# Peptides against a protein of PDB entry 5ONS: the designs that were tried, part 123

Target 1, 181 residues: chain A of PDB entry 5ONS
Amino acid sequence: MFKKFDEKENVSNCIQLKTSVIKGIKNQLIEQFPGIEPWLNQIMPKKDPVKIVRCHEHIEILTVNGELLFFRQREGPFYPTLRLLHKYPFILPHQQVDKGAIKFVLSGANIMCPGLTSPGAKLYPAAVDTIVAIMAEGKQHALCVGVMKMSAEDIEKVNKGIGIENIHYLNDGLWHMKTYK

## One batch from the design tools (peptide; made by RFdiffusion4, then SolubleMPNN)

Design b2_p23_6_s3 (from b2_p23_6, 8 letters changed)
Fold by OpenDDE base, seed 1:
Structure b2_p23_6_s3 (fold): chain B 181 residues (1-181), chain A 23 residues (1-23)
Amino acid sequence: as target 1 above (181 residues)
Amino acid sequence: SAEEEEEFKKKLELLEKYLEELE
């Protein structure tokens, strides 16, 4: 989603959200990520305005005090940014790729099944379309936010093709955006 | 807390260093 993204070229505008809209978004976030509810007041304090950065290709980024928290495309599901996920790693279920897959993930490539079934990888139960944090062997921080294109069961069984779609990865355009006031 | 924020910043610096080494 952000392989060719550049803040200067791809950001259109930024709007401050009304209280009612913020409430709706918070409810949606809790629905998508039930474990986030106890932390939502810390992530999105009531005293702080919530903004949406509108980008090209119908991408929207939810921000508080300049911190990039979540993003979505075409009013689809929200994805946490890697920066938020690094603070709250439990927001998403995890999948772990082997060391050899790291360079490909960081190039924006989709995660192939063998990278999830090989020694050094860890594949946890997850259904198709589940948003997941991609961890790597020997690394503490998530390298990527992805979407399961196959169930964990099918990944193990078929072990061929795209297992997880790469949505947001370290060093992509969104990562380099860092903050937006 | 301020301590947690500082720790996070340090972790980010290490992460950026890691990324630089991979490039």
Scores: peptide ipSAE 0.035, ipTM 0.620, DockQ to the pose 0.041
Fold by OpenDDE base, seed 5:
Structure b2_p23_6_s3 (fold): chain B 181 residues (1-181), chain A 23 residues (1-23)
Amino acid sequence: as target 1 above (181 residues)
Amino acid sequence: SAEEEEEFKKKLELLEKYLEELE
């Protein structure tokens, strides 16, 4: 989603949201990520304005105090940014790729099944379309936010093809955006 | 807390340095 993304070229505008809209978004976030509820007031304090950065390709980024928190495309599900995920790693269920997959993930490549079933990888139960944090063997921080294209069960059984779609990865265009006020 | 935030920022800086080494 952000492989060719550049803040200078791909950001269109920024709007401040009304209180009622913010409440709706918070409810949606809790629905998507139930575990975030106790932390949501810390992540999005009531006293702080919430903004949406509108980008090309129908991408929207939710921000508070310049911090990029969540993003979505075409009004689909919200994804946490890696920066938020590093602060709150429990927001997403995890999958772990082996050491060999790291370089490819950091190039924006989708995660192939062998990278999730090989020694050093850890595959956890997850259904198709689940948004997941991609961890790496020997690394503490997530290197990618992805979407399961196969269930964990099918990844194990089939063990070929795209297991997880790479949505947002370390050092991509969104990562380099850092802040926006 | 402010201390936790500073620690987080430090971790991010270290991560960014690590990423630069991979480039």
Scores: peptide ipSAE 0.045, ipTM 0.616, DockQ to the pose 0.040
Fold by OpenDDE base, seed 4:
Structure b2_p23_6_s3 (fold): chain B 181 residues (1-181), chain A 23 residues (1-23)
Amino acid sequence: as target 1 above (181 residues)
Amino acid sequence: SAEEEEEFKKKLELLEKYLEELE
C-alpha cells in the first residue's frame, strides 16, 4: 500500500474530526481489535483532537498529536501503523517469518508460505483475512503489517503460494512520514 | 540491473540497522 508512497506527493489534506465521528471510529477499532479497548483512552485521549490525513488512492491515516495511529483504504478495515504497533504489540495477532524472508518483506514482497513454515518461523492460528503483525526471527519488533491470504492451517498444509499480503512494512512510505501535525 | 541490486543492498543494510536499533 505504501511501497511508492511519498508524503509530499501523496498527501492531499488533513481534517480534524468531530467528536461524533471519533466515537464511531473508536467503536470500529474496538470491534476490529477488542484488546485495544482498555488502551484506547491512552492512545486517543479525549482531550486531544483526532485528525484524518487524506492521501491518494483513497488512503486515510488516523492521527492524534501528530502520531500516525491507524490507516485504511477505501473505508475498509483499519490497520495499525508499525509505530503504534511497536508501542502496543498486542493489537494484532503475530506471525513470525524466518530470517531468510526478512529481506523480501522489507522490499514490500508478500510473504510466501515457506517463509512461515520453515525453521525459524512461527505460525500461529489465524483465519483468512486476519490482519497480523509480521515478526522476524530474532527480532522483538514487527517489521510488517499484513493480511492472511490463507488460514494458518492452509499455509501449513499447502505450503505454497502467498500466505500473507504485505500491507505496511518497515521503512516504507508510511514509516517515513513519522509524524503529521 | 547492477544499479538496482546496489540500491537494494543499501536499503537492506539500512533496514537491518533500523531493526537493530529498535531492539
Scores: peptide ipSAE 0.039, ipTM 0.546, DockQ to the pose 0.406
Fold by OpenDDE base, seed 2:
Structure b2_p23_6_s3 (fold): chain B 181 residues (1-181), chain A 23 residues (1-23)
Amino acid sequence: as target 1 above (181 residues)
Amino acid sequence: SAEEEEEFKKKLELLEKYLEELE
């Protein structure tokens, strides 16, 4: 989603959200990420304005005090930014790729099934379309936010093709967009 | 907290260094 993203070229505008819209978004976030509920007031304090940075290709980035928190495309599901995920790693279920997959993930490549079934990988139960944090062998922090294209069960059984779609990865265009005020 | 934010910043710096090494 952000492989060719550049803040200077791909940001269209920024809007401040109304209270009613913010409430709706918070509810959506809780539905998607139930574990975030106790932390949501810390992540999005009521006293702080919430903004959406509108980008090309119908990408919207939710920001508070310039911090990039979540993003979505075409009013689809919200994804946490890696920066937020690093603070709150429990927001997403995890999957772990092997060491050899790291360089490919960091190039924006989708995660292939063998990279999730190898000895250095750890595959956890997850349904198709689940948004997941991609961890890596020997690394503490998530390298990528992805979407399960196959269930964990199918990844193990089929072990061929794209297991997880790479949505947002470390050092992509969104990562380089550190803040937006 | 301020301490947590500082720790987070340090972690990010380490990640950035890691990425630099991969380039």
Scores: peptide ipSAE 0.039, ipTM 0.623, DockQ to the pose 0.042

Design b2_p23_6_s4 (from b2_p23_6, 10 letters changed)
Fold by OpenDDE base, seed 4:
Structure b2_p23_6_s4 (fold): chain B 181 residues (1-181), chain A 23 residues (1-23)
Amino acid sequence: as target 1 above (181 residues)
Amino acid sequence: SAEEEKKFEEALKKLEEYLKELE
């Protein structure tokens, strides 16, 4: 989603949200990520305005105090930014790729099944379409936010093709954006 | 590839810098 993203080239505008809209978004976030509920007031304090940075390709980024928190495309599901995920790693279920897959993930490549079933990888139960944090052998912080294209069970059984779609990865355009006020 | 390795190294560097800022 952000492989060719550049803040200067791809950001259109920024809009401050109304209170009612913020409430709706918070409810959506809780529905997607139930574990975030106790932390949501810390992540999105009531006293702080919430803004949407509108980008090309119908991408929207939720920000509070300049921090990039979540993003979505075409009003689809919200994804946490890696920067938020690093602070709150429990927001997403985890999957771990082997060491050899790291360089490909960081190139924006989708994650193939063998990279999730090989020694050094750890595959945890997850349904198809689940948004997941991609961890890597030897690393404590997520390298990527992805979407399960197959269930964990099917990844193990089939062990062929794209297991997880790469949505947002370390050092992509969104990562380089850092903040937006 | 050389490009993949470069991206990997740059990403790790950025991650390390970011983590230091959080501490």
Scores: peptide ipSAE 0.046, ipTM 0.653, DockQ to the pose 0.331
Fold by OpenDDE base, seed 2:
Structure b2_p23_6_s4 (fold): chain B 181 residues (1-181), chain A 23 residues (1-23)
Amino acid sequence: as target 1 above (181 residues)
Amino acid sequence: SAEEEKKFEEALKKLEEYLKELE
């Protein structure tokens, strides 16, 4: 989603959201990520304005105090930014890729099934379309936010093709955006 | 806290370095 993203070229505008819209978004976030509810007031304090940075390709980035928190495309599901996920790693279920897959993930490539089933990888139960954090062995910080294109069960059984779609990864355009005020 | 943030940034830096080495 952000492989060729550049803040200067791909950001269209920024709008401040109405209270009612913010409430709706918070409800959506809680629905998607139930574990975030106790932390949501910390992440999105009521006193702080919530803004949407509108980007090309119908991408919207939710920001508070300049921090990039979540993003979505075409009013689809919200994804946490890696920066937020690093602070709150429990927001997403995890999947661990093997060393060989890391290089490709960091280039924006989708995660192939063998990279999730091979030694060094750890595949946890997850349904199709589940947003997941892609981890490396022994690391606490996710290197990628992805979406399950197969269930964990099918990844193990089929073990070929795209297991997880790469949505947001370290050093992509969104990562380098860092803040927007 | 500032200390926690520092530790976080250090950990992130180490991750980036590690990942870079794997490239």
Scores: peptide ipSAE 0.108, ipTM 0.721, DockQ to the pose 0.044
Fold by OpenDDE base, seed 3:
Structure b2_p23_6_s4 (fold): chain B 181 residues (1-181), chain A 23 residues (1-23)
Amino acid sequence: as target 1 above (181 residues)
Amino acid sequence: SAEEEKKFEEALKKLEEYLKELE
């Protein structure tokens, strides 16, 4: 989603959201990520304005005090940014790739099934279309936010093709954006 | 490619630096 993304070239505008809209977004976030509810007040304090950074390709980034929290495309599901995910790693279920897959993940490549079934990988139960945090062998923080293109069960059985789509990865355009005020 | 390798090395460096700050 952010392979060719640049803040200066791909950001269209930024709007401040009304209270009613913020309430709706918070409810959606709780629905998508039930475990976030106890933490939502510190992530999005009521006293702080919430903004949407509108980007090309119908990408929207949710921000509070300049911090990039979540993003979505075409009003689809929200994804946490890696920076938020590093603070709250429980927001997403995890999948682990082996050391050999790190290079490809960090290049923005989709994750192939063999990279999820190798000895250094750890594949946890997850349905297709589940948003997941991609962990790397020997690392404690996510390298990537992805979407299951196959169920964990099918990845194990078929073991070929794209297992997880790479949505947001370390050192992509969103990562380099850092903040937006 | 050489450019892709450079980007990977930069990303890896940033990861290591960032992880050190978080630990």
Scores: peptide ipSAE 0.044, ipTM 0.633, DockQ to the pose 0.533
Fold by OpenDDE base, seed 1:
Structure b2_p23_6_s4 (fold): chain B 181 residues (1-181), chain A 23 residues (1-23)
Amino acid sequence: as target 1 above (181 residues)
Amino acid sequence: SAEEEKKFEEALKKLEEYLKELE
């Protein structure tokens, strides 16, 4: 989603959200990520305005105090940014890729099944379309936010083709955006 | 705290260095 993204070229504008809209978004976030509920008040303090950075290709980034928290495309599901996920790693279920897959993930490539089933990888139960954090061996911070294109069970059984779609990865355009406003 | 924030940033830096080595 952000392989060719550049803040200078791809950001259109920024708007401050109404309280009613913020309430709706918070409810959506809790529905998508139930574990976030106890932490939502410190992630999105009531006293702080919530803004949406509108980008090209119908991408929207949710921000508070300049911090990039979540993003979505075409009013689809919200994804946490890696920067938020690094602070709250429990927001998403995890998958771990092997060392050989890292270079491809960091190039924006989708994650192939063998990179999730080989030695060094760890594949955890997850349904298709689940948003997941992609972890590296021995590290506590995610290197990628992805979407399961196959269930964990099918990835193990079929073990070929695209297992997880790469949505947001370390050092992509969104990562380098850092803060906004 | 400021110390915790610094430690967090150092952890991120180590992650980035590790990932670069794997490229």
Scores: peptide ipSAE 0.085, ipTM 0.667, DockQ to the pose 0.043

Design b2_p23_7_s1
Fold by OpenDDE base, seed 3:
Structure b2_p23_7_s1 (fold): chain B 181 residues (1-181), chain A 23 residues (1-23)
Amino acid sequence: as target 1 above (181 residues)
Amino acid sequence: SSDEEFEKKLKELEEEIEKLLSE
């Protein structure tokens, strides 16, 4: 989603949200990520304005005090930014790729099934279309936010093709944006 | 502080990733 993303070229505008809209978004976030509920007031304090940064290709980034929290495309599901996920790693279920897959993930490549079934990888139960945090062997923090294109069960059985779509990864355009005020 | 420790860890990760990308 952010392979060719540049803040100066791809950001269109920034809008401050009304309280009613913020409430709706918070409810949606809790629905998508039930474990976030106890932390949501810390992540999005009521006293702080919430903004949407509108980008090209129908991308929207949710921000509070300049911190990039979540993003979505075409009003689809929200994804946490890696920066938020690093602070709250429990927001997403995890999958782990082997060491050999790390370089490809960091180039923005989709994650192939063998990279999830090989020694050093850890594949946890997950349904298709589940948003997941991609961990790497020997690393504590997520390297990527992805979407299961196959169930964990099918990845193990078929073990061929794209297992997880790469959505947001370290050193992509969103990562380099850091903050937006 | 916990925040300082987190920022330190994040910086270390970035450095590790940068090294990995340079290989």
Scores: peptide ipSAE 0.096, ipTM 0.732, DockQ to the pose 0.000
Fold by OpenDDE base, seed 5:
Structure b2_p23_7_s1 (fold): chain B 181 residues (1-181), chain A 23 residues (1-23)
Amino acid sequence: as target 1 above (181 residues)
Amino acid sequence: SSDEEFEKKLKELEEEIEKLLSE
């Protein structure tokens, strides 16, 4: 989603949200990520304005005090930014790729099944379309936010093709935005 | 090698993250 993304070229505008809209978004976030509920007031304090950065290709980034929190495309599901995920790693279920897959993930490539089933990888139960944090063998922090294109069961059984779609990864265009005020 | 380059880059990024989290 952000492989060729540049803040200067791909951001259209930024709008401040009304209180009612913020409430709606918070409810959506809780629905998607139930575990976030106790933390949501810390992540999005009531006193702080919430903004949406509108980007090309119908991408929207939710921000508070310049911090990039969540993003979505075409009013689809919200994804946490890696920066938020690093602070709150429990927001997403995890999958772990082996060492050999790291370079491909960091190039923006989708995650192939062998990278999830080989020694050094850890594959956890997850259904198709589940948004997941991609961990790397021997690393502490998530290096990618992805979407399951196959169930964990099918990844193990078929062990061929795209297991997880790469949505947002370390050093992509979104990562380089850092803040937006 | 290409692998070594990516490992170095990943380490740098993780160090950056650790600094951010410590603030």
Scores: peptide ipSAE 0.072, ipTM 0.681, DockQ to the pose 0.000
Fold by OpenDDE base, seed 4:
Structure b2_p23_7_s1 (fold): chain B 181 residues (1-181), chain A 23 residues (1-23)
Amino acid sequence: as target 1 above (181 residues)
Amino acid sequence: SSDEEFEKKLKELEEEIEKLLSE
């Protein structure tokens, strides 16, 4: 989603959200990520305005005090930014790729099944379409936010093709954006 | 090698993240 993204070239505008819209978004976030509920007031304090940075390709980034928190495309599901995920790693269920898959993840490539089933990888139960944090063997911080294209069970059984779609990865255009005020 | 380059960059980014988390 952000492989060719550049803040200067791909940001269109920024809008401040109404209170009612913010409440709706918070409810959606809790629905998507139940574990975030106790932390949501810390992440999105009531006293702080919430903004959406509108980008090309129908991308929207949710921000508070300039911090990039979540993003979505075409009014689909919200994804946490890696920056938020690093602070709150429990927001997403984890999957771990092997060492050999790291370079491909960092190039924006989708995660292939063998990279999730090989020694050094750890595959945890997850349904198709689940948004997941991609961890790497020997690394402490998430490398990528992805979406399960197959269930964990099917990844193990089929062990071929795209297991997880790469949505946002370390060192992509969104990562380099850092803040937006 | 390309692998070494990626590992180096990843380490640098992890260090950056750790600094941010310590603030």
Scores: peptide ipSAE 0.048, ipTM 0.656, DockQ to the pose 0.000
Fold by OpenDDE base, seed 2:
Structure b2_p23_7_s1 (fold): chain B 181 residues (1-181), chain A 23 residues (1-23)
Amino acid sequence: as target 1 above (181 residues)
Amino acid sequence: SSDEEFEKKLKELEEEIEKLLSE
């Protein structure tokens, strides 16, 4: 989603959200990520305005105090930014790729099944379409936010094709955006 | 502090990535 993303070129505008909209978004976030509920007031303090940075290709980034928290495309599900995920790693279920897959993940490549079934990988139960944090052997911070294109069961069984779609990865355009005020 | 440790680890990761990408 952000492989060729550049803040200067791909950001259209920024809007401050109304309270009612914020409430709706918070509810959606809790629904998507139940574990975030106790932390939501910390992540999105009531006293702080919530903004949406509108980008090209129907991408919207949810921000508070300039921090990029979540993003979505075409009013689909919210994804946490890696920066937020690094602070709150429990927001997403994890999958671990082997060491050899790291370079491909960091190039924006989708994660193939063998990279999730190899000895250095760890595959945890997850349904198709689940948003997941991609970890790597020997690394403690998520490298990528992805979406399961196959269930964990099918990944193990079939072990061929795209297991996880790469949505947002470390060092992509969104990562380098850092903040937006 | 916990925050300092986090930042340190983040920098380490970034450094590792930079090295990887430079190959």
Scores: peptide ipSAE 0.086, ipTM 0.713, DockQ to the pose 0.000

Design b2_p23_7_s2
Fold by OpenDDE base, seed 5:
Structure b2_p23_7_s2 (fold): chain B 181 residues (1-181), chain A 23 residues (1-23)
Amino acid sequence: as target 1 above (181 residues)
Amino acid sequence: MEDEEFEKKLEELLKEIEELLAK
């Protein structure tokens, strides 16, 4: 989603949200990520304005005090930014890739099944379309936010093709957007 | 990407994350 993304070229505008809209978004976030509920007032304090950064290709980024928190495309599901996920790693279920897959993840490549089934990888139960954090063998911080394109069960059985779609990864265009006010 | 360059890049990114979390 952000492989060729550049803040200067791909951001269209930024709008401040009304209180009612913020309430709706918070409810959506709790529905998607139930574990976030106790932390949501810390992540999005009531006193702080919430903004949406509108980007090309129908991408929207939710921000508070300039911090990039979540993003979505075409009013689809919200994804946490890696910066938020690093602070709150429990927001997403995890999958772990082997050492050999790390360089490909950081190039924006989709995660192939062998990188999830080989020694050093850890594959946890997850259904198709589940948003997941991609962890690296030997590292504690997520490298990527992805979407399961196969169930964990099918990844093990088929063991070829795209297991997880790479949505947002370290050092992509979104990562380089450190703040936006 | 060369293996040495890759490892250096990864460590730099992780260092940035650690600094961010320490604030």
Scores: peptide ipSAE 0.065, ipTM 0.664, DockQ to the pose 0.000
Fold by OpenDDE base, seed 2:
Structure b2_p23_7_s2 (fold): chain B 181 residues (1-181), chain A 23 residues (1-23)
Amino acid sequence: as target 1 above (181 residues)
Amino acid sequence: MEDEEFEKKLEELLKEIEELLAK
């Protein structure tokens, strides 16, 4: 999603959200990420304005005090930014790739099934379309936010093709955006 | 995780990434 993203070229505008819209978004976030509920007032304090940075390709980034928190495309599900996920690693279920997959993940490549079933990888139960944090053996911070394109069960059984779609990864355009005020 | 520990670990990861990308 952000492989060729550049803040200067791909940001269209920024709008401040109305209270009612914020409530709706918070409800959506809690629905998607139930574990975030106790932390949501810390992440999105009521007193602080919530903004949407509108980008090309119908990408919207939710920001508070300049911090990039979540993003979505075409009003689909929200994804946490890696920066937020690093602070709150429990927001997403994890999948772990082997060391050999790291370089490819960091190039924006989708995660192939063998990278999730090989020694050093750890595959946890997850349904198709589940948003997941991509970890790697020996690494403590998520490398990538992805989406399960196959269930964990099918990844193990079929063990070929794209297991997880790479949505947002370290050093992509969103990562380098850092803040937007 | 303590803030200092977090920052240190993040820095280490970023450094590793830079090394990988430099190859």
Scores: peptide ipSAE 0.070, ipTM 0.680, DockQ to the pose 0.000
Fold by OpenDDE base, seed 4:
Structure b2_p23_7_s2 (fold): chain B 181 residues (1-181), chain A 23 residues (1-23)
Amino acid sequence: as target 1 above (181 residues)
Amino acid sequence: MEDEEFEKKLEELLKEIEELLAK
């Protein structure tokens, strides 16, 4: 989603949200990520305005105090930014890729099943379409936010093709954006 | 790109993350 993203080239405008809209978004976030509920007031304090940074390709980024928190495309599901995920790693279920897959993930490539089933990888139960944090063997911080294109069960059984779609990864355009006030 | 280059890049990024988390 952000492989060719550049803040200067791809940001259109920024809009401050109304309170009612913020409430709706918070409810959506809780529905998607139930574990975030106790932390949501810390992540999005009531006293702080919430803004949407509108980008090309129908991408929207939720921000509070300049911090990039979540993003979505075409009013689809919200994804946490890696920067938020690093602070709150429990927001997403985890999957771990082997060392050999790291370079491909950092190139924006989708994650193939063998990279999730091989020694050094760790595959945890997850349904198709689940948004997941991609961890790397031997590393503590997520490399990527992805979406399960197959269930964990099917990844193990089929072990061929795209297991997880790469949505947002370290050093992509969103990562380099860092803040937006 | 060589594996070593990616590993170096990853470590640099992780270091940056650690610094951010420590802030």
Scores: peptide ipSAE 0.067, ipTM 0.669, DockQ to the pose 0.000
Fold by OpenDDE base, seed 1:
Structure b2_p23_7_s2 (fold): chain B 181 residues (1-181), chain A 23 residues (1-23)
Amino acid sequence: as target 1 above (181 residues)
Amino acid sequence: MEDEEFEKKLEELLKEIEELLAK
């Protein structure tokens, strides 16, 4: 999603959200990520305005105090940014790729099944379309936010093709955006 | 996790990633 993304070229505008809209978004976030509920008040303090950065290709980034928290495309599901996920790693279920897959993930490539079933990888139960954090063997911080294109069961069984779609990865355009006020 | 510990671990990860990307 952000392989060729540049803040200066791809951001259109920024709007401050109404309280009613913020409430709706918070409810949606809790629905998508139940574990976030106890932390939502410190992630999105009531006293702080919530903004949406509108980008090209119908991408929207949710921000508070300049911090990039979540993003979505075409009013689809929200994804946490890696920066938020690094602070709250429990927001997403995890999958772990082997060491050999790291370089491909960081190039923006989708995660192939063998990278999730090989020695050094860890594949956890997850349904298709689940948003997941991609962890790396031996690392504590997520390298990527992805979407399961196959269930964990099918990835293990078929072990061929795209297992997880790479949505947002370390050092992509969104990562380099850092903050936006 | 303490902020200082978090930042240190993140910096270490980023350094390793940069080295990996440089290859």
Scores: peptide ipSAE 0.081, ipTM 0.694, DockQ to the pose 0.000; fails the geometry check

